# Designs tried in a protein design run: peptides against a protein of PDB entry 7C96. Part 99

Target 1, 73 residues: chain A of PDB entry 7C96
Amino acid sequence: PVIPDDFRCPISLELMKDPVIVSTGQTYERTCIEKWLQAGHGTCPKTQQTLTSTVLTPNYVLRSLIAQWCEAN

## One batch from the design tools (peptide; made by RFdiffusion4, then SolubleMPNN)

Design b2_p30_4_s3 (from b2_p30_4, 17 letters changed)
Fold by OpenDDE base, seed 5:
Order: sequence, then structure tokens, then C-alpha cells
Structure b2_p30_4_s3 (fold): chain B 73 residues (1-73), chain A 30 residues (1-30)
Amino acid sequence: as target 1 above (73 residues)
Amino acid sequence: SELEKVIEELYTAPSEKHPELLEEAKKIAE
């Protein structure tokens, strides 16, 4: 079955395992966005908006939806 | 499916897309 686009990390294009939300509301795979920030960037890769915070919030709702999809497919 | 309907209802399109920055981020993540 086709993986829903919203379940894929915008950076890795792979099914997210540890999805996190940045201050702009976009969601990425934790490892991918952490490497971006560690490289000295302070913007959202997808929107180029400046991040008001570098705090990464786990997207538990999306994690649950992905898990349910994986179980059904 | 029911799950697909829920996903569609929760979907919010990003305000803007910058593929060039995504490519750079991908390179850094590799």
C-alpha cells in the first residue's frame, strides 16, 4: 500500500519513527531536524520560517496514527 | 478507510515550500 505523504519526513522522505513538531508547526523525524539545527541553522527546512524556539515536541498523535496504519497494512 | 478520513480532516497544508532547503537538510542528514 501507498504510504500517506503526511506520514513521511519532509527531509528523509521515509516513514517517521520519532516525529517531532517544531515551533512553526511542521513535523520532522527527530534525527533529521536535530542534525539540521546542530549544523547551525535556525529556520524550518520546509518553510524557511525562523524558529522562535529550538524545542522539539513529540507528535504523539501522529505517532499513534502511523502505528495504526502500520498495523492495518 | 476510516483512518484516511481522519487524516484528511486533520491535514493542514504548509504556508510555503522550499525544496532547495529540504535538499540541503537531506544532505546534512545523510
Scores: peptide ipSAE 0.252, ipTM 0.706, DockQ to the pose 0.063
Fold by OpenDDE base, seed 2:
Structure b2_p30_4_s3 (fold): chain B 73 residues (1-73), chain A 30 residues (1-30)
Amino acid sequence: as target 1 above (73 residues)
Amino acid sequence: SELEKVIEELYTAPSEKHPELLEEAKKIAE
């Protein structure tokens, strides 16, 4: 089945396993965005907006939706 | 207007607007 675009990490383009929300409201795979930040970047890869914080918030709702989708497909 | 400013702040640009950044991020994530 076709994976919904919102379930894919904007960076890896793969189904997210540990989705996290950055200060801009965009969601990425934790590993991907952490590596981006560790590389010294302070912007959102998708929007180019400057991050007001480097705090990564788990997107539990999306995680749940992805899990449900995986169970059904 | 103030509303327009709020909308602008909440607006999320499509990934296709910055493909170069996503490619760089992907490379770093490899």
Scores: peptide ipSAE 0.271, ipTM 0.719, DockQ to the pose 0.061
Fold by OpenDDE base, seed 1:
Structure b2_p30_4_s3 (fold): chain B 73 residues (1-73), chain A 30 residues (1-30)
Amino acid sequence: as target 1 above (73 residues)
Amino acid sequence: SELEKVIEELYTAPSEKHPELLEEAKKIAE
């Protein structure tokens, strides 16, 4: 089935398995955004906004929603 | 659907997109 856009990582374009929220409020696949940060970037790939923090917060709600969607499809 | 409704409620982040940076990030993530 068609994967909802909000369930896809803006970077990998794949269904997110471990979605994390950055300081700008955008959500990415953990591994994708970690590599971006490790490469020395301090901005949000999608919005270009400067990250006020490099803390990555697990998006448990989205993770659950994705899981539910996967179970139904 | 109920799922779609919840998704809409969760979406509070800026919607502006920058494909050029996303492509760079994609390359780095590979």
Scores: peptide ipSAE 0.255, ipTM 0.711, DockQ to the pose 0.064
Fold by OpenDDE base, seed 3:
Structure b2_p30_4_s3 (fold): chain B 73 residues (1-73), chain A 30 residues (1-30)
Amino acid sequence: as target 1 above (73 residues)
Amino acid sequence: SELEKVIEELYTAPSEKHPELLEEAKKIAE
């Protein structure tokens, strides 16, 4: 089945397994954004905005929605 | 579907896509 765009990581373009929210409010796969930050970047890949924090907050709502989608498809 | 309706009701922050940075991030993530 076709994966909803909002369920895909902007970086990997794959279905997110561990979606996390950055300070700009955008959501990425944890592994992808961590590697981006580890590479020395301090900006949001999608918006180019400077991150006010490097804290990654789990997007539990999205994780739940993805899980429900996976169960139905 | 019911799930699709829920998703449609969810707020999404406005943003401008920057494919060049996304490509770079993808390369780093590989």
Scores: peptide ipSAE 0.258, ipTM 0.710, DockQ to the pose 0.062

Design b2_p30_4_s4 (from b2_p30_4, 15 letters changed)
Fold by OpenDDE base, seed 3:
Structure b2_p30_4_s4 (fold): chain B 73 residues (1-73), chain A 30 residues (1-30)
Amino acid sequence: as target 1 above (73 residues)
Amino acid sequence: SEVEEIREKLFTAPPSEAPKLLEELKKLAE
């Protein structure tokens, strides 16, 4: 089945396994955004907004929604 | 693959090019 766009990481283009929220509110796969930060970047890949923090917050709601979708498909 | 090459470019290119590269990835995945 077709994976909903909101469930796919903008970078990996795959179903997110460990979705995390950056300071701008955008969600990415943890491993992808960590590589971005390790490259020394201080902006959000998608929006180009400056990150006020490098803290990554787990998106538990999205994680649950993805799990439910996978169970049904 | 081409997708993997573009993704690697995302991490090495100036961050201002990210939106364009992300859209290119989406098109290649269609």
Scores: peptide ipSAE 0.659, ipTM 0.921, DockQ to the pose 0.908
Fold by OpenDDE base, seed 4:
Structure b2_p30_4_s4 (fold): chain B 73 residues (1-73), chain A 30 residues (1-30)
Amino acid sequence: as target 1 above (73 residues)
Amino acid sequence: SEVEEIREKLFTAPPSEAPKLLEELKKLAE
């Protein structure tokens, strides 16, 4: 079935396995955004907003939604 | 692949290029 866009990482374009929220509120796959940060960038890839923090917060809600979707599909 | 090349470019190019690259990736993946 077609994966909902909200369930795909903007970078990997794949179903997120470990979605994390950056300070801007945007969600990415952990490994992708970590690589971005390791490259020395301090902005949000999608929005270009400056990251006020490099802390990555697990998006448990989205993780749960994805899990539910996977179970149903 | 083209997608892989663009994705790698994302990490090496100026960050200001990211939105454009992300959209390009999205288009190619559709």
Scores: peptide ipSAE 0.661, ipTM 0.922, DockQ to the pose 0.970
Fold by OpenDDE base, seed 1:
Structure b2_p30_4_s4 (fold): chain B 73 residues (1-73), chain A 30 residues (1-30)
Amino acid sequence: as target 1 above (73 residues)
Amino acid sequence: SEVEEIREKLFTAPPSEAPKLLEELKKLAE
C-alpha cells in the first residue's frame, strides 16, 4: 500500500517511527532532525524558517495515526 | 545509492540547500 505523504519523514522518506515536531510545526523523524541540529543548523529543513527552539516535541497524535494505518495495512 | 548520497549532502551542505534536496529525495522516492 502507498504510505501517506504525511506519514513519511521528509528526510528519511520512511514511515516515521518517532515523529517529533519542531518549533515551526513541521514533523520529522527524531533521528533525522537531531542529526540536522547536530550539524549546527538552526532552521527548519523544509521551510527554512528559523527554529525558535531546539526542543523536539513528540507527535503522539501522528504516532497513533501511523500505528492505526499500519494495523490496517 | 543516489538517495543516500543526496541525504548525506543534506547534512553537509548549507542549510539553504535543504528544500531542493528534500524535493530531490521525494522525487527519487516516487
Scores: peptide ipSAE 0.656, ipTM 0.921, DockQ to the pose 0.938
Fold by OpenDDE base, seed 2:
Structure b2_p30_4_s4 (fold): chain B 73 residues (1-73), chain A 30 residues (1-30)
Amino acid sequence: as target 1 above (73 residues)
Amino acid sequence: SEVEEIREKLFTAPPSEAPKLLEELKKLAE
């Protein structure tokens, strides 16, 4: 079935396994955004807003929704 | 693949190019 866009990481294009929220509120796969940050960037890839923090917050709600979707499809 | 090429470009290009590259990736995923 078609994977909902919000369940895909904008970078990996894959169903997110470890979705994390950056300071701008955007969600990415942890490994992808960590690689972006390690490259020395301080902005959100999608919005270009300056990240006020490098803290990555697990998106447990989205993780749960993805799990439910996977079980149903 | 084209997707992999663009994805790699995302990490090496100036961050200002990211939105365009992400849109290209999104289009390819559709």
Scores: peptide ipSAE 0.653, ipTM 0.920, DockQ to the pose 0.875

Design b2_p30_5_s1 (from b2_p30_5, 16 letters changed)
Fold by OpenDDE base, seed 1:
Structure b2_p30_5_s1 (fold): chain B 73 residues (1-73), chain A 30 residues (1-30)
Amino acid sequence: as target 1 above (73 residues)
Amino acid sequence: SKIDELREKFFKASVEEAHKLLKEIQELAK
């Protein structure tokens, strides 16, 4: 089945396994956004907005939705 | 693939170039 766009990381374009939310509200795969931040960037890859924080918050709701989708498909 | 190549460049690029690369990747993936 076709993976819903909201379940795909904007960077890897793959189904997210460990989705995290950045300060702009966008969600990415943890490994992808961490690599981006470690490279010294301070912007949101998707929106180009400046990040007010580099804290990554686990998106448990989305993780659950993805898990449910995977079980059904 | 082309997308894989662009993604590798993405993580090594400057901020401006990276944003451009990401847009290109996303367009190619549509």
Scores: peptide ipSAE 0.520, ipTM 0.892, DockQ to the pose 0.798
Fold by OpenDDE base, seed 2:
Structure b2_p30_5_s1 (fold): chain B 73 residues (1-73), chain A 30 residues (1-30)
Amino acid sequence: as target 1 above (73 residues)
Amino acid sequence: SKIDELREKFFKASVEEAHKLLKEIQELAK
C-alpha cells in the first residue's frame, strides 16, 4: 500500500517512527531533524522558515495514526 | 540510489544548499 504523504518524513521520505513537531508546526522524524539541528541549521527544512525554538515536541496523534495505519496495512 | 546520495549531501550542506537538495529529493521521490 502507498504510504500517505503526511506519514512520511519530509527528509527521509520514510514512514515516521518517532514524529516530532518543530516550532513552525512541521513534523519530522526525530533522528532526521536532530541531525539537521546538530549541523548548526536554524531553519525548517520543509518551509525554510527560521525556527523560533529548537524544542522538539512529540506528535502523539500522528504516531497513533501511523500505528493504526500499519496495523491495517 | 540517487536519493540516498542526495540525502547524504543534504546533512553536510549549508542551509541554502540543503534546501535546494531537499527540494530535489522530494521531486525525485514523487
Scores: peptide ipSAE 0.520, ipTM 0.891, DockQ to the pose 0.805
Fold by OpenDDE base, seed 3:
Parts: structure tokens; C-alpha cells; sequence
Structure b2_p30_5_s1 (fold): chain B 73 residues (1-73), chain A 30 residues (1-30)
């Protein structure tokens, strides 16, 4: 089935397994955004906005929605 | 694949080039 766009990481374009929120409010797969940050980048990949923090916050709501979608599809 | 190739470049590119690459990846994936 077609994966909803909101459930796909902007970088990997795959269904997110460990979605995390960056300071700009955008959500990415943890591994993808960590690789981006480790490369020394200080911007949000999707919006190009400057990150005010490198803290990554788990998106539990989205994680739950994705889990529910996977169970139904 | 072409997308995989671009993604590899994405993680190794400068900020400006990376943003361009991401847009290209997203366009090719449509």
C-alpha cells in the first residue's frame, strides 16, 4: 500500500521507525537527521531554517499513528 | 539507483549543495 507522506522521512523517503522532532518542528527518522547533524550541518533539511538546538525529541504521537497504520495495512 | 547515489552525496555535501540534492531526490521519488 502507498505510505502516507506524513509518515515518510523527508530524507530517506521511507516509513519512519523512530521519528524525532527537531527545533523547527519538522520530523525525521532519527538515524537520518543524526547523520546530517554529525556532518556539521546546522539547518533543517526540509525547511533550511537554522536549528536553535540539536536536541531531538521523540515524536510519540506520530510513532503511534504509524504503528496503527502498519497494523491495518 | 540514482536516488541512492544522490542520497550518498547528500550526506557528504555542503549545506547549500545538500539542500539542492534533497530537492532533486524528492522530485525523482514522485
Amino acid sequence: as target 1 above (73 residues)
Amino acid sequence: SKIDELREKFFKASVEEAHKLLKEIQELAK
Scores: peptide ipSAE 0.511, ipTM 0.889, DockQ to the pose 0.821
Fold by OpenDDE base, seed 4:
Structure b2_p30_5_s1 (fold): chain B 73 residues (1-73), chain A 30 residues (1-30)
Amino acid sequence: as target 1 above (73 residues)
Amino acid sequence: SKIDELREKFFKASVEEAHKLLKEIQELAK
């Protein structure tokens, strides 16, 4: 089935397994955004906004929604 | 694939180039 856009990482374009929220509110796959940050980048890949923090917050709500979707599909 | 190649470059590129690469990746993935 077609993966909902909101469930796909903007970088990997794959279904997110460990979605995390950056300071801009955008959600990415943890491994992808960590690699991005480790490379010394300080912007949000999707929006190009400057990140006010490098803290990554787990998006448990989205994780749950993805899990539910996977169960049904 | 082309997308895979671009993604590899994405993580190694400068900020400016990376953003361009991401847009290209997303466009090719449509």
Scores: peptide ipSAE 0.519, ipTM 0.891, DockQ to the pose 0.797

Design b2_p30_5_s2 (from b2_p30_5, 17 letters changed)
Fold by OpenDDE base, seed 3:
Structure b2_p30_5_s2 (fold): chain B 73 residues (1-73), chain A 30 residues (1-30)
Amino acid sequence: as target 1 above (73 residues)
Amino acid sequence: SEIEKLREQFFKADVATAQKLLEQIQELAK
């Protein structure tokens, strides 16, 4: 079935397995955003806003929603 | 695939170029 847009990483476009929230509030797959940051960038890939922090916060709510969706589909 | 190739370039590009590549990736994925 079609994967909901909110469940896909803006970079990989795949169903997120380890979604994390950046300082701008956007959520990405952990591995994708880590690669972006490792490249030396300090902006949000989706919004282009400057990141005030490089801390990545796990999006537990979204992870749970994705898990539920996977079980139903 | 072409999308995967563009994604590889995305991670190696500067911010300005990366933004353009991301738009291309998203367009091709529609």
Scores: peptide ipSAE 0.554, ipTM 0.898, DockQ to the pose 0.826
Fold by OpenDDE base, seed 4:
Structure b2_p30_5_s2 (fold): chain B 73 residues (1-73), chain A 30 residues (1-30)
Amino acid sequence: as target 1 above (73 residues)
Amino acid sequence: SEIEKLREQFFKADVATAQKLLEQIQELAK
């Protein structure tokens, strides 16, 4: 089945396993956004907005939704 | 693949280049 766009990392384009939210509200796969941040970047890859924080917040709701989707498909 | 190559370049690129690469990746994947 087709993976919902909201369930795909903007960078990897794959179903997210460990989705995290950046300060802009955009969600990425943890490993992807960490690599981006480790390179010293301070912007959101998808929106190009400046990050007000480098804190990555686990998106538990999305993780759950993805899990439910995977179970159903 | 081409997308994989672009993605690797994305992580090594500066911000400006990375943005362009991401756009290319997403365009190829749509």
Scores: peptide ipSAE 0.566, ipTM 0.901, DockQ to the pose 0.753
Fold by OpenDDE base, seed 2:
Structure b2_p30_5_s2 (fold): chain B 73 residues (1-73), chain A 30 residues (1-30)
Amino acid sequence: as target 1 above (73 residues)
Amino acid sequence: SEIEKLREQFFKADVATAQKLLEQIQELAK
């Protein structure tokens, strides 16, 4: 079935396995956003907004939603 | 694939170039 856009990482375009939230509120796959940050960038890839923090917060709600979707499909 | 190649370039590009690449990737995925 078609993967909901909200479940796909803006960078990898794949179903997120370890979704994390950046300071702008956008969610990415952890590995993707970490690579971006490690390259020395301080902006949000999707929104182009400046990140107020480089802290990555696990998006447990989304993780659960994705898990439910995967179970049903 | 083309998308995978663009993604690799994305992680090695500066912010300005990366934004363009991301747009291209997302467009190709539609």
Scores: peptide ipSAE 0.565, ipTM 0.901, DockQ to the pose 0.791
Fold by OpenDDE base, seed 1:
Structure b2_p30_5_s2 (fold): chain B 73 residues (1-73), chain A 30 residues (1-30)
Amino acid sequence: as target 1 above (73 residues)
Amino acid sequence: SEIEKLREQFFKADVATAQKLLEQIQELAK
């Protein structure tokens, strides 16, 4: 089935396994955004906004929604 | 694939180039 866009990482375009929220509110796959940050970048890839923090917050709600979707599909 | 190649370039590019690449990737993925 077609994966909902909100369940796909903006970078990997794959179903997120470990979704994390950046300071701009956008969610990415942890590994993808960590690679981006490790490269020395301080902006949000999707919105181009400057990140006020490099803290990555697990998006547990989305993780749960994705899990539920996977179980149903 | 083309998308995979662009993604590889994305992680190697500077901010400005990377963000343009991401836009291209997202456009191709529609």
Scores: peptide ipSAE 0.560, ipTM 0.900, DockQ to the pose 0.745

Design b2_p30_5_s3 (from b2_p30_5, 13 letters changed)
Fold by OpenDDE base, seed 3:
Structure b2_p30_5_s3 (fold): chain B 73 residues (1-73), chain A 30 residues (1-30)
Amino acid sequence: as target 1 above (73 residues)
Amino acid sequence: SELEKLREQFFKASPEEAHELLKQIQELSK
């Protein structure tokens, strides 16, 4: 089945397994955004807004929604 | 593939270039 756009990482375009929220509110796959940050970037890939923090917060709600979708499909 | 090439460039690019590359990636995924 077709993966909902909101369930795909903006960078990898794949179904997110460990979705995390950056300070701008955008959600990415953990591995993708960590690779971006490790390259020395301090902005949000999607919005170009400066990150006020490099802390990555697990998106538990989205994680649950993805899990439910996977069970049904 | 074209998408894979763009992703490779994305992680090697400057912030501004990466932003444009991401737009291209999103466009090809439609």
Scores: peptide ipSAE 0.513, ipTM 0.889, DockQ to the pose 0.830
Fold by OpenDDE base, seed 2:
Structure b2_p30_5_s3 (fold): chain B 73 residues (1-73), chain A 30 residues (1-30)
Amino acid sequence: as target 1 above (73 residues)
Amino acid sequence: SELEKLREQFFKASPEEAHELLKQIQELSK
């Protein structure tokens, strides 16, 4: 089945397994955004906005929605 | 592949370049 756009990481384009929210409010796969940050970047890939924090907050709501979708499909 | 090449460039790009590369990646994956 077609994966909803909101369930795919903007970077990997794959179904997110560990979605995390950055300071700009955008959500990415944890491994992807960590690689971006480790490469020395301090901005949000999607918006180009400077990150006010490098803290990554788990998006539990989205994780749950993805899990439900996977169960149904 | 082209997609893999774009991803490699993405992680080395400036914020502006990365933004454009993401657009290109997303277009290829439609």
Scores: peptide ipSAE 0.506, ipTM 0.885, DockQ to the pose 0.935
Fold by OpenDDE base, seed 1:
Structure b2_p30_5_s3 (fold): chain B 73 residues (1-73), chain A 30 residues (1-30)
Amino acid sequence: as target 1 above (73 residues)
Amino acid sequence: SELEKLREQFFKASPEEAHELLKQIQELSK
C-alpha cells in the first residue's frame, strides 16, 4: 500500500514509529532528529529555522493516525 | 543507492546543505 506522505519522516522517508515535533512545528522520526541534534545542529532540517528549543514533543495525534492507517492497511 | 548516499551526506551537512539535500531526498521519493 502507498504510505501517505504525512506519515513518512522527511529524513528517513519511512513510516514513522515515534513521531516527534520540534520547536518549528515540523515532525520527524525521533531517531532521525535526535541523530541530527547530536551532531551539533540547532536548526530544523526542513525549514532551516533556528530551533528555539531542542525539546522533542511526541506527536500523539499523528501516532494515532498512523496506527489507524496501519490497522486498515 | 542514491537515496542512501543523500541521507548519509545529510547527517554530515551544514544547515544549508542539509536543507537542499532534504529537498533532493523528497523529490526522489515522489
Scores: peptide ipSAE 0.527, ipTM 0.892, DockQ to the pose 0.925
Fold by OpenDDE base, seed 4:
Structure b2_p30_5_s3 (fold): chain B 73 residues (1-73), chain A 30 residues (1-30)
Amino acid sequence: as target 1 above (73 residues)
Amino acid sequence: SELEKLREQFFKASPEEAHELLKQIQELSK
């Protein structure tokens, strides 16, 4: 089945397993954005906005939506 | 593949370059 775009990481383009929200509100796969941050970057890849925090917040709502979709497909 | 190359470049890119690479990735994924 076709994976909804909102369920795919902007970087990996894969179905997100551990979606996290950055300070700009964008959501990425944790491993992808952590790799980006570990490379010394302080901006959001999608928006180019400076991250006000490097804290990554789990997107539990999206995780749940993805899980529901996976169960149905 | 082109997508794989772009993704590899992404993690080595500057913030500005990465942003553009991301756009390219999204475009090729359509």
Scores: peptide ipSAE 0.530, ipTM 0.893, DockQ to the pose 0.904

Design b2_p30_5_s4 (from b2_p30_5, 14 letters changed)
Fold by OpenDDE base, seed 3:
Structure b2_p30_5_s4 (fold): chain B 73 residues (1-73), chain A 30 residues (1-30)
Amino acid sequence: as target 1 above (73 residues)
Amino acid sequence: SEIEKLREQFFKASVEEAQELLKKIQELSK
């Protein structure tokens, strides 16, 4: 089935396994955003907004929604 | 693949170049 856009990482374009929220409120796959940050970037890949923090917060709500979708499809 | 090559470039690119690469990746992934 077609994966909902909100469930796909903006970078990998794959179903997120470990979705994390950056300071701008955007959600990415942890591994993808970590690679971006490790490259020395301080902006949000999708919006180009400056990150006020490099802390990555697990998006538990989205993780749950994805899990439910996977179970149903 | 072409998408994989672009993705590799994405993580090594400047911020400006990365944005263009990301758009290309998204377009090719449709």
Scores: peptide ipSAE 0.468, ipTM 0.875, DockQ to the pose 0.879
Fold by OpenDDE base, seed 4:
Structure b2_p30_5_s4 (fold): chain B 73 residues (1-73), chain A 30 residues (1-30)
Amino acid sequence: as target 1 above (73 residues)
Amino acid sequence: SEIEKLREQFFKASVEEAQELLKKIQELSK
């Protein structure tokens, strides 16, 4: 089935397993954004906005939505 | 694949280069 765009990581373009929210509000796969940050970048890959924090907040709502979608598809 | 190569480059690239790579990845994935 076609994966909803909101369920796909902007970097990997794969269904997110561990979605996390960055300071800009954009959500990425944890491993992807961590690699990006570890490379020394301080911007949001998708929006190019400067990150005000490097804290990654788990997007439990999206995780739940993805899980529900996976169960139905 | 080409996309996989671009993704590998993405994590090693500068900020400016990374943005271009990301756009290419997204374009090729359409």
Scores: peptide ipSAE 0.479, ipTM 0.878, DockQ to the pose 0.827
Fold by OpenDDE base, seed 5:
Parts: C-alpha cells; structure tokens; sequence
Structure b2_p30_5_s4 (fold): chain B 73 residues (1-73), chain A 30 residues (1-30)
C-alpha cells in the first residue's frame, strides 16, 4: 500500500513509529531529529527555521492515525 | 545503497549541506 506523505518522516521517509513535534510545528521520527540535534544543529531540517526550543513533543494524534492506517492495510 | 549513504552524510553535514542532501534523498525516494 502507498504510505501517505504525512505519515512519513521528512528525514527517513519511512512510516513514523515515534513521531515528535519540534518548536516549528514540524513532525519527525524521534531518532532522526535527535541525531540532528545531537550534531549541534538548532534549525528545523524541513523548514530551516530556527528552533526556539529543543523540546520534542510526542504527536499522539498522528501516532493514532498511523496505527489505524496500519490496521486497515 | 546510495540513499543510505546520503542519510549518513546528512547527519554529519552542516545546515546548508544538509538541506541539499535532504532534497536529494527525497527526490531519489520517489
């Protein structure tokens, strides 16, 4: 089945398992964005906007939508 | 694979380089 673009991490391009939201509102796979931040970057990979915070917030809504999609496919 | 190599480079690149790499990865994944 074709994976919806919104369900794929902008970096890994794979179905997200642990989606997290950064300060810009963009969502990434946790492991991917953590590696990016660990490298010393302070910008959003997708939008290039400066992050006002390095806090990562779990995207529970998206996680649920992905889970439902996986069950149906 | 090429995509895997690009991803490795992505995490080691500067912000400017990373943007170009990300676009390339996304294009190759289509």
Amino acid sequence: as target 1 above (73 residues)
Amino acid sequence: SEIEKLREQFFKASVEEAQELLKKIQELSK
Scores: peptide ipSAE 0.481, ipTM 0.879, DockQ to the pose 0.859
Fold by OpenDDE base, seed 1:
Order: C-alpha cells, then structure tokens, then sequence
Structure b2_p30_5_s4 (fold): chain B 73 residues (1-73), chain A 30 residues (1-30)
C-alpha cells in the first residue's frame, strides 16, 4: 500500500522508524537529521529556518500512528 | 539512482541548496 506522506522522512523518503521533532516543528528520521546536524548545519533541512535548539524530541504520537498503520497494512 | 545521488548531494549541501534539493527529491518520489 501507499505510505502516507506524513509517515515518510523528508530526507530518506522511507517510513520513519524513529521520528524526531526539531525546534521548527518538522519531523525527520533521527539518523537523517543527526547526519545533517553533524555536518555542521544549524538549520531545518526542509524550511531553512534556523534551529533555536539542536535537541531532538521523539515524536511519540507519530511513532504510534505509524505503528498502527503498519499493523493494519 | 537519481534520487540517491541527490540525497548524497543534500548531505553535502549548503543551507541555500538544501531546501531545493529536498524539494526535488520529494517531487521525483511522487
């Protein structure tokens, strides 16, 4: 089945396994955004907004939604 | 693939390039 866009990492385009929220509110796969940050960037890849923090917050709600979708499909 | 190449470029991209590369990747994946 077609994976909902909101369940796919903007960078990897894959179904997110460990979705994390950056300070701008965008959600990415943890490994992808960590690679971006480790490269020395301080902006949100998708929006180019400056990150007020480099803290990555687990998106538990989305993780749950993805899990439910995977169970049903 | 082209998408894979673009993603490689993305991780090396400047802030100015990143958004456009990401948009291109997303468009190609539709």
Amino acid sequence: as target 1 above (73 residues)
Amino acid sequence: SEIEKLREQFFKASVEEAQELLKKIQELSK
Scores: peptide ipSAE 0.483, ipTM 0.878, DockQ to the pose 0.935

Design b2_p30_6_s1 (from b2_p30_6, 8 letters changed)
Fold by OpenDDE base, seed 1:
Structure b2_p30_6_s1 (fold): chain B 73 residues (1-73), chain A 30 residues (1-30)
Amino acid sequence: as target 1 above (73 residues)
Amino acid sequence: MTPFEYLLYLLEVEKLSVDEAFEKMEQVFN
């Protein structure tokens, strides 16, 4: 089945396992955005907006939706 | 291109793994 775009990490383009939200509201795979930040970038990869915070908030809702989708497909 | 665009290029065109793409991107932009 076709994976919904909202379930794919904007960086890896793969199904997210541990989605996290950045300060701009965009969601990424945790490992991907951590690599991005560790590389010295302080902007949102997708929007190029400056991050007001480097705090990563788990997207539990999306994680649950992905889990449900995987179970059904 | 931007670092993000370069990452996408490496992943989609060059077919590198995520780790390899980040390593090469860091070499180019840092």
Scores: peptide ipSAE 0.605, ipTM 0.919, DockQ to the pose 0.765
Fold by OpenDDE base, seed 3:
Structure b2_p30_6_s1 (fold): chain B 73 residues (1-73), chain A 30 residues (1-30)
Amino acid sequence: as target 1 above (73 residues)
Amino acid sequence: MTPFEYLLYLLEVEKLSVDEAFEKMEQVFN
């Protein structure tokens, strides 16, 4: 089945396993955004907005939605 | 290309793994 775009990481374009929210409100796969930050980038890959914080908040709601989708497909 | 655009290029066109793509992106931009 086709994976919903909202369930894909903007970087890897793969189904997210550990989705996290950045300060801009965008969600990415944890490993991807961490690699982006470690590479010295302080902006949101998708929006190019400057990140006001490097704190990554787990997106539990999305994680649950993805899990439900995986069970049904 | 921007770092993000190049990263997507490596992943989608060159078909590199996420780790390989980030390694190459860092070599090009840093």
Scores: peptide ipSAE 0.591, ipTM 0.917, DockQ to the pose 0.729
Fold by OpenDDE base, seed 2:
Structure b2_p30_6_s1 (fold): chain B 73 residues (1-73), chain A 30 residues (1-30)
Amino acid sequence: as target 1 above (73 residues)
Amino acid sequence: MTPFEYLLYLLEVEKLSVDEAFEKMEQVFN
């Protein structure tokens, strides 16, 4: 089935399993954004905005939506 | 090309894994 774009990580382009929100409001797969930060980058990959924080907040709503989609497909 | 753009290139065009793409990206930009 076709994966909705909003369910794909902007980096891996794969269905997100552990979506997290960065300070800019963008959502990424946890492992991907962590690798980005560990590589020394302090910006949001998609928007290039400087991150005001490196704290990653779980996107529980999106996680739930993805789970529901996976159940139906 | 930005680090992000290069990362996408490695993943989509070169078909590298996420780990491989990040490793190569770091070699180029860091």
Scores: peptide ipSAE 0.597, ipTM 0.919, DockQ to the pose 0.755
Fold by OpenDDE base, seed 4:
Structure b2_p30_6_s1 (fold): chain B 73 residues (1-73), chain A 30 residues (1-30)
Amino acid sequence: as target 1 above (73 residues)
Amino acid sequence: MTPFEYLLYLLEVEKLSVDEAFEKMEQVFN
């Protein structure tokens, strides 16, 4: 089945396993955004907005929705 | 091309893995 766009990491384009929210409100796969930050980038990959913080907040709601989707498909 | 655009290119066109794409991107953008 087709993966919903909101369930795909903007970087890897794969179904997110550990989605995290950046300061801009965008959600990415943890490993992807960590690699982005480790590469020295301080902007949101998708929006190019400057990140006001490098704190990554787990998106538990999305994680749950993805889990439910995986169970149903 | 921006770093993000280059990553997408490597992943979608060149079909590299995420790790390979980031390694290549870092080489290009330092």
Scores: peptide ipSAE 0.591, ipTM 0.917, DockQ to the pose 0.747

